# Ledger of designs, part 57: peptides against a protein of PDB entry 3T7K

Target 1, 248 residues: chain A of PDB entry 3T7K
Amino acid sequence: KAEKILARFNELPNYDLKAVCTGCFHDGFNEVDIEILNQLGIKIFDNIKETDKLNCIFAPKILRTEKFLKSLSFEPLKFALKPEFIIDLLKQIHSKKDKLSQININLFDYEINGINESIISKTKLPTKVFERANIRCINLVNDIPGGVDTIGSVLKAHGIEKINVLRSKKCTFEDIIPNDVSKQENGGIFKYVLIVTKASQVKKFTKLINDRDKNETILIVEWNWCVESIFHLNVDFTSKKNVLYQKK

## One batch from the design tools (peptide; aimed at target 1 C21 H26 T65)

Design b2_p26_1_s2 (made by RFdiffusion4, then SolubleMPNN; from b2_p26_1, 10 letters changed)
Fold by OpenDDE base, seed 4:
Formats: structure tokens, sequence, C-alpha cells
Structure b2_p26_1_s2 (fold): chain B 248 residues (1-248), chain A 26 residues (1-26)
């Protein structure tokens, strides 16, 4: 069926997209459309796997979803596109108009607002954002919205190697793991990095750490700190935004 | 329309995001 539909075109583009969708196409595609898209070099995946070498995200706008955040870890993210690209493409293909010589859809016309070339270019870097920031091991409170698995998965995609989940009500100093990074000459390495949700947790963890490991560097942030870092593909240690506690 | 459906879906996403929940609505 897809072949018959596409036979009316003299030439088919190869978009070379391996994509996931977020905030759109939640109901999926019909079989014919999937076949059509495949013939055009567009493969849509349900989930993100590193082995699939995904290079594209479809979303109506910038979203703080797991998929969107993870898409910024693609190597590289080639395109962040509005779903209208697919819609318009399929509309042209399904058009009952006579033999069309070519599909006239330019993917560059469908870029998501706010995802600029600067962001895209950073996805070509050989390192991940938190790796570049010397954040290898973090502590994550167990009561984080969205759950530790989802949040942790995003963080790992962006270069955090180890996520230690803290039971905020029961944790002791011994439960807190250090950020085990080699001392680099440039930039302050925080020995303890924590993502928390409440001010009470800040007080608790700062006390635990300061009482047992005096004079060590501590960074306690909100999840939004991570999100902002991901969206910029850069950690700005000069910013106090979403930083709850910092000891250099 | 499909666009309206997406808009509604995105609204749900954004509501969850405000709470820090990055999981997509089912």
Amino acid sequence: as target 1 above (248 residues)
Amino acid sequence: SIKKEWEEYVKKIEEREKKGDIREPK
C-alpha cells in the first residue's frame, strides 16, 4: 500500500531521521504511514535506546519531558522538529493530486522554537553536560517528583554515572556518596552534589556533611537546576538560580 | 483536530512539569 502511494513521486527524499516523539503522536501512527515514513528515511521509535542512534525529537515546543530532556543527549541531536513536519509530509503524500515530481517539505522550516544551532552544536561535543561539569556521582532524594528512576535516567543520559538515592527521612551521613572526580585544575569540583526537594532536606544534609566532613565542598540544587543545565547543555556555576546551598 | 488534541496533551504535560514530574501522561 505504501509503495503504491509513493509510486506517484519521481524522487523520494531521504530525511535520515531516527526520532522519538513527545507531546505529540501519543496515539502512534497507522501501519501505512509508518511504512511511508520509513521509505522516506524517517523512523519513529517509542523509546530511547542508545543503540538506535537517535538523532531527532518531535515536539510541539520545548518540553521538560523525559524524552525531550534525553534527546538533548543524542550524539548528535541533528533536528528538533515540530510534529507539523510529519503532518504536512503525509498530507502531501496522501494528496489525490496527479503525479507529483517531488515532495516539497523542508525540515528546516519546522524547527522547534528555542532549540537553536548553538544548542544543536553542543550535542556534537564528545562529552556530556554533567561530565563536562565534573559531576559524576550525585545524591538524589527519594521523594523527587517523577520518581528516581525517571529522573535518574535523564541524569545518566547526560553523563552522571552514579545516582545514589537517599531516603530523606532515614538517611545518615554514611548514605551520602561523594562525587568521585579527579581534581582538575580548572573549575570547582564539588565533593557532595545533592538534588533535593525541600528546605528541610537542605538543613539536614548540610548538617550531616558539615558535622562529619568539615570544610568539604557541597552543592545542593533543585531539579530545575539540572533542567536548566540540560537545556543550555552547560552548567553555569556562577548562577545561583535553583541552587539551594553552595559551599566552595 | 489533531493539533487541538496535542495542545490539550501538552497542557497536561506542563501541569505535571510544574510539579517537577517529567513523566508523560498516559
Scores: peptide ipSAE 0.608, ipTM 0.951, DockQ to the pose 0.919
OpenDDE base, seeds 1, 2, 3, 5: peptide ipSAE 0.600, 0.602, 0.607, 0.605; ipTM 0.950, 0.950, 0.951, 0.951

Design b2_p26_1_s3 (made by RFdiffusion4, then SolubleMPNN; from b2_p26_1, 8 letters changed)
Fold by OpenDDE base, seed 3:
Structure b2_p26_1_s3 (fold): chain B 248 residues (1-248), chain A 26 residues (1-26)
Amino acid sequence: as target 1 above (248 residues)
Amino acid sequence: SILEKIEEYVKKIEEREKKGDIREPK
């Protein structure tokens, strides 16, 4: 069926997209449309796997979803596109009225607002955002919304190697892991990095660490700190936004 | 409308995001 539909076109574009969707097409595509998209070089995946070499995300706007955040870790992210690209493309292909010899849809017309070339260019860097920031090991409280698995998966996609989950009510100093990174010359390395949800946790962890190791560097942030860092593909250590406690 | 369905779905996502939940609703 797809071949018959596409036979009316003299030339088919090859968009070369390996994509995931977030905030759109949650009901999926019918078999014919999937086949059509495949013939046009558009392959849509249900889940993100590194082996698939994904290079595209479809979303109506910038979202704080797992898939959207992970898409910024693609190597590289080539395109961040609105779902209207697929909608218009399929509409044109299924159109009976216009004897179209060619599909005339430009990817650049469907860019997600706020994902600019500056962001895209950073996805070409050989390192991940938290790797560049010398954050390899973090402590994450167990009561984080969305769950430690989902949040942890995003963080790992962006270069965090080890995620230690803290039981906030029962944890002791011995449960907190250090951020073991080699001293690089030009960046403040924090020995302890923690993502917390409540002010009470800040008080608890600062006390635990300072009582046992008074001279150590500590960074305690909200999840939003991570999100902002991902959206910018840069960690700004000069910003106090979403930083709950910092000791240099 | 496909776009209307998307808009409704996005609203659900954003409601979860306000709570810090980054999982998409099924």
Scores: peptide ipSAE 0.663, ipTM 0.963, DockQ to the pose 0.956
OpenDDE base, seeds 1, 2, 4, 5: peptide ipSAE 0.660, 0.659, 0.661, 0.660; ipTM 0.963, 0.962, 0.963, 0.962

Design b2_p26_1_s4 (made by RFdiffusion4, then SolubleMPNN; from b2_p26_1, 9 letters changed)
Fold by OpenDDE base, seed 5:
Structure b2_p26_1_s4 (fold): chain B 248 residues (1-248), chain A 26 residues (1-26)
Amino acid sequence: as target 1 above (248 residues)
Amino acid sequence: SIMKEIEEYVKKIEERFKKGDIREPK
């Protein structure tokens, strides 16, 4: 059926998209539309796997979903597109009225607002955002909203190698791991990096570290610090925004 | 108080997560 529908076009574009969707197309696509999209070089995946070499995300806007955040770690992210691209494309293809010899849909017309060329270009860098920021090992509290698995997965996608989960009420100084980074490139090196969710945790961890490992550098942030860093694909250590405690 | 500000800020974040911040929007 897809072949019959597409037979009316003299030339078919090859968009070469390997994409995931977030905040759109929850019900998926029917079999015919999937086949149509496949013939146009558009493959939509349910989940993100590195082996799939994903290069595209569909979303109505910038979102804080796992898929959206991880899409900024694609190598490279070629396109961040609004779902209207697919909608308009399928609409044009299924239209019987227009003797369209060619599909006239330009990908660049459907870019997600706020994802500009500057962001896209950074996805071509050989390093990940937290790697560039000299953050390799972090401590994450176990009560973080969204869950340690989801948050951890996003952080790992962006270059954090080791995530130590802290039981916030039971942890001691010995449970806190140092950020083991030998070389400083584009950012300050903090010996201890922690993502926390409560003011009481800030107080607890600062005390534990300062009492046992004096004069060491500490960075305590909340999740938005990570999110903003991902959205910009850059860590700004000059900003105190979303930083709960820092000792340089 | 800095601590109060942090608490308020964290509360806002928690509320956002409860509303599906990192999860797929319903």
Scores: peptide ipSAE 0.188, ipTM 0.789, DockQ to the pose 0.122
OpenDDE base, seeds 1, 2, 3, 4: peptide ipSAE 0.186, 0.099, 0.184, 0.145; ipTM 0.789, 0.722, 0.788, 0.767; seed 4 fails the geometry check

Design b2_p26_2 (made by RFdiffusion4)
Pose (drawn by RFdiffusion4):
Structure b2_p26_2 (pose): chain A 234 residues (1-94, 102-181, 189-248), chain P 26 residues (1-26)
Amino acid sequence: KAEKILARFNELPNYDLKAVCTGCFHDGFNEVDIEILNQLGIKIFDNIKETDKLNCIFAPKILRTEKFLKSLSFEPLKFALKPEFIIDLLKQIHQININLFDYEINGINESIISKTKLPTKVFERANIRCINLVNDIPGGVDTIGSVLKAHGIEKINVLRSKKCTFEDIIPNDVIFKYVLIVTKASQVKKFTKLINDRDKNETILIVEWNWCVESIFHLNVDFTSKKNVLYQKK
Amino acid sequence: SDEEYFENLIEENEEALKYAEENEML
């Protein structure tokens, strides 16, 4: 059936996209529209799996969704495209000349896309390997944790902030000896006291979640930035 | 009919974006 629709074309382009959508196409399309996209070398997965080697993200704009943040750890991310690409493409299909250049997500330029080819992840480059994360983090630890691991963090230690003792805190073994992601000033006081009491001469970095988000959007951890840094001892 | 389908698809995407802003922003 989709072949009949496509039989009217002399030649079909191979867009070669393995993509997830975020902020768009929350189910699929109709079955015909889906089979057409495959015939054009466009495959859209429901969720991100490391072994599908996704290279594209469809999104109306830069978004803070798990999917958008993880797309910045594709190996590599080749295309970050507005959903208008698929829309214009299916409109024309229903010769094919829709191109991959008229549909960039504004704010995601080549300099950033290109960093996804780097042989390292953003937090791996920053020597942030093992972190502690408060259990009350907005978005929940499982999601935030998945996003951070997708960006080079190997160990996520979750702290029940009200209950945890110093012994629960894991060092950042790879440089900051202790890295914590927190929500409340109430947590900064408790953790600096605990660590200062028990490991006075060591280094600490305490940041908000937004510090990690900015670092991913830039694919760079800027240690000279005070933005979203709640406490540091270096 | 195709035009209406694509108009609806655009509206669905706007709704999906609104939903993602309200419920999926980390």

Design b2_p26_2_s1 (made by RFdiffusion4, then SolubleMPNN; from b2_p26_2, 15 letters changed)
Fold by OpenDDE base, seed 1:
Structure b2_p26_2_s1 (fold): chain B 248 residues (1-248), chain A 26 residues (1-26)
Amino acid sequence: as target 1 above (248 residues)
Amino acid sequence: DIEERFKKLEEKNKKDLEYALKYEEL
């Protein structure tokens, strides 16, 4: 059926998209539309797997969803597109009235607002955002909204190798892991990096660390610090936004 | 009707966005 529909076009574009969707197309597509999209080089996946070499995200806008945050870790993210791209494309293809010999849909007309070339270019870097920031091992409190597995999965996609989950009420100093990174000349390495949810946790962890390991470097942040770092694909250590405690 | 089909799809996408904003944002 798809072949018969597409036969009216002299040339078909190859968009070369391997995509996931967030905040759109929850019900997916029918078999005919999937086949049409596949013939145009558009493959849509339900879940993110590294083996699929995903290069595209469909979303109506910038979202703080797991899929959107992870899409910024694609190697590279080629396109971040609005769902209207698929809608307009399928409308044009299914339209019998348009004596169009060619599909006239440009990907660049459907870019998600706020995902610019500067962001896309950073996804071509050989390193991940937290790797570049010398953050490889972190401590995460167990009461984080969204859950430690989801948050941890996003952080790992962005270059954090080890996530230690802290039981905030019961943890001791011995439960806190150091950020084991080789001393690089450029940029402050924090020995202890923690993501927390409450001011009481800041007081607890700062006391535990300072009492047992004096004069060490500490970074305690909110989850929003990680989100902002992901959205910019850069860690700004000059910003105090979402930083709860810093000791250099 | 093609127009009605895609209008329904747009309406669904609006609901999907509302759902994501309410329940899926981290």
Scores: peptide ipSAE 0.731, ipTM 0.972, DockQ to the pose 0.924
OpenDDE base, seeds 2, 3, 4, 5: peptide ipSAE 0.730, 0.730, 0.730, 0.730; ipTM 0.972, 0.972, 0.972, 0.972

Design b2_p26_2_s2 (made by RFdiffusion4, then SolubleMPNN; from b2_p26_2, 9 letters changed)
Fold by OpenDDE base, seed 4:
Structure b2_p26_2_s2 (fold): chain B 248 residues (1-248), chain A 26 residues (1-26)
Amino acid sequence: as target 1 above (248 residues)
Amino acid sequence: SIEERFKKLKEKNEEDLKYALENEEL
């Protein structure tokens, strides 16, 4: 069926997209449309797997969804596109009225607002954002909105190797893991990095650490600090935004 | 019609966006 529909076009573009969707196309596509998209070099996956070598995200705008946040870890993210790309493409292909011999849809016309060339270029870097920031091991409180598994999965996609979940009510100093990174010359390495949700947790963890491991460097942030770092593909250690406690 | 199909698809995408903002944002 797809071949018969596409036979009216003299040449078919190859978009070379391996994509996931977020905030759009929740119902997926029918078999004919999937085959059409496949013939155009567009493969849409339900879930993110590293083996699929995903290079594209479809979303109506910048979202804080797991898929969107993880898409910024693609190697590289080639395109972040609005769902209208697929809609206009399929509409043109299915249209019997258009005596079009060619598909005239340009990917660049469908870029998600706020995902610019600067962001795309950073996805070509050999390192992940938190890796570049010398954040390898973090402590995450168990009461984090979104859940430790989802949040942890996003953080791992962005170069955090070890996520230690802290039971905020019961944890002791011995439960807090250090950020075990080799002394690299030029970046402020924090020995303890924690993501927390409450001011009471800041007070607790700062006390536990300062009482047992005096004079060590501590970074305590909100989840929003991580989100902003992901969206910029850069950690700004000069910013106090979403930083709850910092000891250099 | 093709036009109606893609209109419905756009409407569904608006619903999907709303759902994502309400239920999927971290």
Scores: peptide ipSAE 0.737, ipTM 0.973, DockQ to the pose 0.924
OpenDDE base, seeds 1, 2, 3, 5: peptide ipSAE 0.736, 0.736, 0.736, 0.735; ipTM 0.973, 0.973, 0.973, 0.973

Design b2_p26_2_s3 (made by RFdiffusion4, then SolubleMPNN; from b2_p26_2, 14 letters changed)
Fold by OpenDDE base, seed 4:
Structure b2_p26_2_s3 (fold): chain B 248 residues (1-248), chain A 26 residues (1-26)
Amino acid sequence: as target 1 above (248 residues)
Amino acid sequence: EIEKRFEELRKKNEEDLEYALKYEEL
């Protein structure tokens, strides 16, 4: 029993972590270790649910996985930690050789490289990254790698309310939805936002839009544009990186 | 025995990372 193992410690830390894992611990933990972690205020979940109030991600590094990308939408993300935190913690607890009266593992020593306080602080903002960028409705091509459901789920986690899936070969202008946002005076609002995979799609959609809705603002980007925006928790409209077409 | 267990866990995590990079990256 976890209690028997932990009884040797006079005081137990409460880490207050509600976490998911990505790129680590695919096999999960045994019942005893889960109980130990729970006694230390560490709860690991299999999947992301808003109701669980997740505040932590375990990953060896920054990853482009669904879980990692969604973790940056946590409210807030308190910690992004390397799996070595759990390993070292459990190792210390199970070690009978260590005459330790206290658990001496500081979670701050296990931060994922590249997830700094600036990123963490942005997760405390009342808005999501795409919400702040005035991107509410997007058009997504159906042939996107990773699939429209997964990609769409990530985008929704980051404040996109509506995802319109375009059948790239068969779509018409009427299939393209506008980004329906209230005009803010100081923000470059694009009427049409599209995520595409191919140059042929850029040509198609630009033609369809320009032929039917002249002089409107258009942003056509690659998925990598979204990823970079998520990783920075900021949309940089001055960057041309991963932008395939832009009309202001 | 404990050291072996956690070394195996580290090894599994390396495999998990490789899997994620190959199959889970968006």
Scores: peptide ipSAE 0.740, ipTM 0.972, DockQ to the pose 0.940
OpenDDE base, seeds 1, 2, 3, 5: peptide ipSAE 0.740, 0.737, 0.739, 0.739; ipTM 0.972, 0.972, 0.972, 0.972; seed 1 fails the geometry check

Design b2_p26_2_s4 (made by RFdiffusion4, then SolubleMPNN; from b2_p26_2, 10 letters changed)
Fold by OpenDDE base, seed 1:
Structure b2_p26_2_s4 (fold): chain B 248 residues (1-248), chain A 26 residues (1-26)
Amino acid sequence: as target 1 above (248 residues)
Amino acid sequence: KIEEYFKELKEKNEKDLKYALENEEL
């Protein structure tokens, strides 16, 4: 059925999109529309897998969803598009009235607001955002909203290799892992990096670390610090926003 | 009708966005 619908076009574009959706198309597409999209080089996946070599996200706007945050780790993210791209494309294809010899839909007209070429260009870098920031091992409190598995999965997608989950009420100094990164000359390396949810946790962890390892560097941040770093694909160590404690 | 189908699809996407904002944001 899709072939018959597409046969009216002399030339078909190949968009070469391997995409996931967030905040749109939860019900998916009908079989005919999936086949149409596939013939146009548009493949939509339900979940993010590294093996699928995803290069596109569909979302109505910037979202703080797991899929959106992880899409910024694609290698590269080629396109971040509004769902209207698919809608307008399918409308044009299903329209019998327009004797259009060609599909006239430009991907660039459907870019998500705030995801610009500067962000896209950073996804072509050989390193991930936290890797560039010399953050490989972190401590994460177990009471984080969204859950340690989801948050941890996002952080790993962005170059954090090891996530240590801290049970805030029971943890000791020995439970805190160091950020084991080789000293590079120009980067502030924090020996201890922690993501916390409460001021009481800041007081606890700063005391534990300072009592046992007095001269070491410490970075304690909120989850929002990670989110902002992901959305910019850059860690700004000059910003105090969402930083709860810093010792250089 | 094709127009009705795509209207419904837009309305579904509006609901999906609302759901994501309320339940899926980290």
Scores: peptide ipSAE 0.708, ipTM 0.968, DockQ to the pose 0.947
OpenDDE base, seeds 2, 3, 4, 5: peptide ipSAE 0.705, 0.707, 0.706, 0.706; ipTM 0.968, 0.968, 0.968, 0.968

Design b2_p26_3 (made by RFdiffusion4)
Pose (drawn by RFdiffusion4):
Structure b2_p26_3 (pose): chain A 234 residues (1-94, 102-181, 189-248), chain P 26 residues (1-26)
Amino acid sequence: KAEKILARFNELPNYDLKAVCTGCFHDGFNEVDIEILNQLGIKIFDNIKETDKLNCIFAPKILRTEKFLKSLSFEPLKFALKPEFIIDLLKQIHQININLFDYEINGINESIISKTKLPTKVFERANIRCINLVNDIPGGVDTIGSVLKAHGIEKINVLRSKKCTFEDIIPNDVIFKYVLIVTKASQVKKFTKLINDRDKNETILIVEWNWCVESIFHLNVDFTSKKNVLYQKK
Amino acid sequence: SDLEEYFEKLEEENEEALETAEENAL
């Protein structure tokens, strides 16, 4: 059936996209529209799996969804496209000349896209390997944790902030000896005291979640930035 | 006509999906 729709075309382009959508197309399209996209070399997965080697993300704009943040760890991310690409493409299908250049997500330029080819992840480059994360983090630890691991963090240690002792805190073994992601000032005081009491001469970095988000959007950890840094001892 | 209506609905669904993505932002 979709072949009949496509039989009218002399030649079909191969867009070669393995994409997820975020902020769009939350189910699929109709079955015809889907089979047409495959015939054009466009495959859209429901969720991100490391072994599908996704290279594209469809999104109306830069978003803070788990999908958008993880798309910045594709190997490599080749295209970050507005949904209008698929829309214009299917409109024309129902010769094909829709291109991959008229639909960039504003704010995601080539300089950032290109960093996804780097042989390292953003937090791996920053020597942030093992972190502690408070259990009350907005978004929950499983999701935030998945995003941070997708960006080079190997160990996520979750701290029940009200209950945890120094012994629960894991060092950042790879440089900050202790890295914590926190929500409350009430947590900064507790953790600096615990660590200062037990490991006085060592280094500490305590940041908000937004510090990690900014680092991912820039694909760079800027240690000279005070933005979203709650405490540091270096 | 039918196709126009289909694509209008698709755009509308995408706006709603964007609003949901913004509400569930990390």

Design b2_p26_3_s1 (made by RFdiffusion4, then SolubleMPNN; from b2_p26_3, 13 letters changed)
Fold by OpenDDE base, seed 4:
Structure b2_p26_3_s1 (fold): chain B 248 residues (1-248), chain A 26 residues (1-26)
Amino acid sequence: as target 1 above (248 residues)
Amino acid sequence: EELEKRIEELKKKNEEDLKKAEEEAL
């Protein structure tokens, strides 16, 4: 059926997209449209798997979903596109009125607002954002909104190797893991990195660390610090935004 | 007419999906 629909076009574009969707197309596509999209080099996956070599995300705007945040870790993310790309494409293909011999849809017309070439270019870097920031091991409080598994999965996608979950009410100093990174010359390495949800946790963890491991470097941030770092594909250590405690 | 209806349905569903995604924001 798809072949018959596409037979009216003299040339078919190959978009070479391996994509996931977020905030759109939750119900997926029918079999015919999937086949059409596949013939145009557009493959849509339900879930993110490293083996699929995903290079695209469809979303109406920048979102704080797991899929969107993880899409910025693709190697590279080639395109971040609005769902209107697929809609307009299917509309042109299924249109009986348009005596179009060619599909005239340009990917660049459908870029998600705020995902610019500067962001896309950073996804071509050989390192992940937190890897570049010398953040390898973090401590995450167990009461984080979204859950430790989801948040941890996003952080791992962006180069954090070890997520230590802290039971905020019961944890001791011995439960806190150091950020085990080799001293590189050009970056403020924090020995302890923690993501917390409230000021009482800051007071607790700062006391525990300072009492037992004096003079060590500490970074305590909100989840929003991580989100901003992901959205910019850069950690700005000069910013105090979403930083709850910093000891250099 | 059938295509237009289908496209409108897709757009409506996408609006619903966006609302859900905003509610599920991390």
Scores: peptide ipSAE 0.698, ipTM 0.963, DockQ to the pose 0.921
OpenDDE base, seeds 1, 2, 3, 5: peptide ipSAE 0.697, 0.696, 0.697, 0.697; ipTM 0.963, 0.962, 0.963, 0.962; seeds 2, 3, 5 fail the geometry check

Design b2_p26_3_s2 (made by RFdiffusion4, then SolubleMPNN; from b2_p26_3, 10 letters changed)
Fold by OpenDDE base, seed 4:
Structure b2_p26_3_s2 (fold): chain B 248 residues (1-248), chain A 26 residues (1-26)
Amino acid sequence: as target 1 above (248 residues)
Amino acid sequence: EELEKYYEELKKENEKALEEAEKNAL
């Protein structure tokens, strides 16, 4: 069926998209539309796997979903597109009225607002955002909204190597791991990096660390600090936004 | 008409999917 539908076009574009969807297309596509998209070089995957070399995200806007946050770790993310791209493309292809010799859909007309070329360009860097920030090992409280597995998976996609889950009520100093990063000359390396949910945790962890490991550098942030860093593909250590405690 | 209806339904489903994604934001 798809071949017969596409046979009316003299030339078919190859979009070369390997995509996931978030905030759209939860029920997927019909078999004919999947085959049409495949013939146009658009492959949509249900889940993110590194082996698939994903290069595209479909979403209506910037979202705080696992898929969206992880899409910014693609190598590279080539396109972040609105779902209307697929809809308009399929509508044009199925249209019997227009003797269209060519598919006239431009990917650039469907860019997600706020995902600009500056962000796309940063996905071409050989390093991940937290790797560039010298953050490899973090402490994550177990009461984090969204769950430690999901949050941890996003952080790992962005270059966190080790996530230590802290039992916020029961943890001791010995449960806190250092950020084991080799002393690079030019970067403020924090020995302890913690993601927390509330002020009581800040008080607890600052006390535990300062009592046992005096004069060490500490960064305690909210999850929103990580999200903002991901959305910008840059860690801004000059910003106090979502920073709960900082000791240089 | 049937195809147009299908894609309009798909748009409505995407609106619901967006609402769910916003509700379940990390």
Scores: peptide ipSAE 0.690, ipTM 0.960, DockQ to the pose 0.911
OpenDDE base, seeds 1, 2, 3, 5: peptide ipSAE 0.690, 0.690, 0.689, 0.690; ipTM 0.960, 0.960, 0.960, 0.960

Design b2_p26_3_s3 (made by RFdiffusion4, then SolubleMPNN; from b2_p26_3, 8 letters changed)
Fold by OpenDDE base, seed 4:
Structure b2_p26_3_s3 (fold): chain B 248 residues (1-248), chain A 26 residues (1-26)
Amino acid sequence: as target 1 above (248 residues)
Amino acid sequence: KKLEEYFEELKKKNEEALEEAEKNAL
């Protein structure tokens, strides 16, 4: 069926997209539209797998979803596109009125607002954002909104190797893991990195660490610090935004 | 008519999907 629909076009574009969707197309596509998209070099996957070499995300805007946050870890993310790209493409293909010999849909007309070439270019870097920031091991409180598994999965996608989950009410100093990174010349390495949800946790963890491991470097941040770092594909250690405690 | 209805329904579902994504933001 798809072949018959596409036979009216003299040339078919190859968009070379391996994509996931977020905030759109929750019900997927019908079989014919999937076949059409496949013939145009557009493959849509339900879930993110490293083996699929995903290079695209469809979303109406910048979102704080697991898929969107992880898409910024693609190697590279080639395109971040609005769902209207697919809609307009399928509309043009299914249109019987338009004696179009060619599909006239340009990917660049459908870029997600705020995902610019500066962001896309950073996805071509050989390192992940937290890897570049010398953050390898973090401590995550167990009461984080969204859950430790989802949040941890996003953080791992962005180069954090070890997520230590802290039971905020029951944890001791021995439960806190150090950020085991080799001293590199060009960056403030924090020995302890923690993501917390409330001021009482800051007080607790700062006391535990300072009492047992004096003079060590500590970074305690909100989840929003991680989100902002992901959205910019850069960690700004000069910013105090979403930083709850910092000891250099 | 059927195609227009299909795409209008798809747009509506995408609006709902956006609202859900915003509600469930991390």
Scores: peptide ipSAE 0.713, ipTM 0.962, DockQ to the pose 0.916
OpenDDE base, seeds 1, 2, 3, 5: peptide ipSAE 0.712, 0.712, 0.713, 0.713; ipTM 0.962, 0.962, 0.962, 0.962

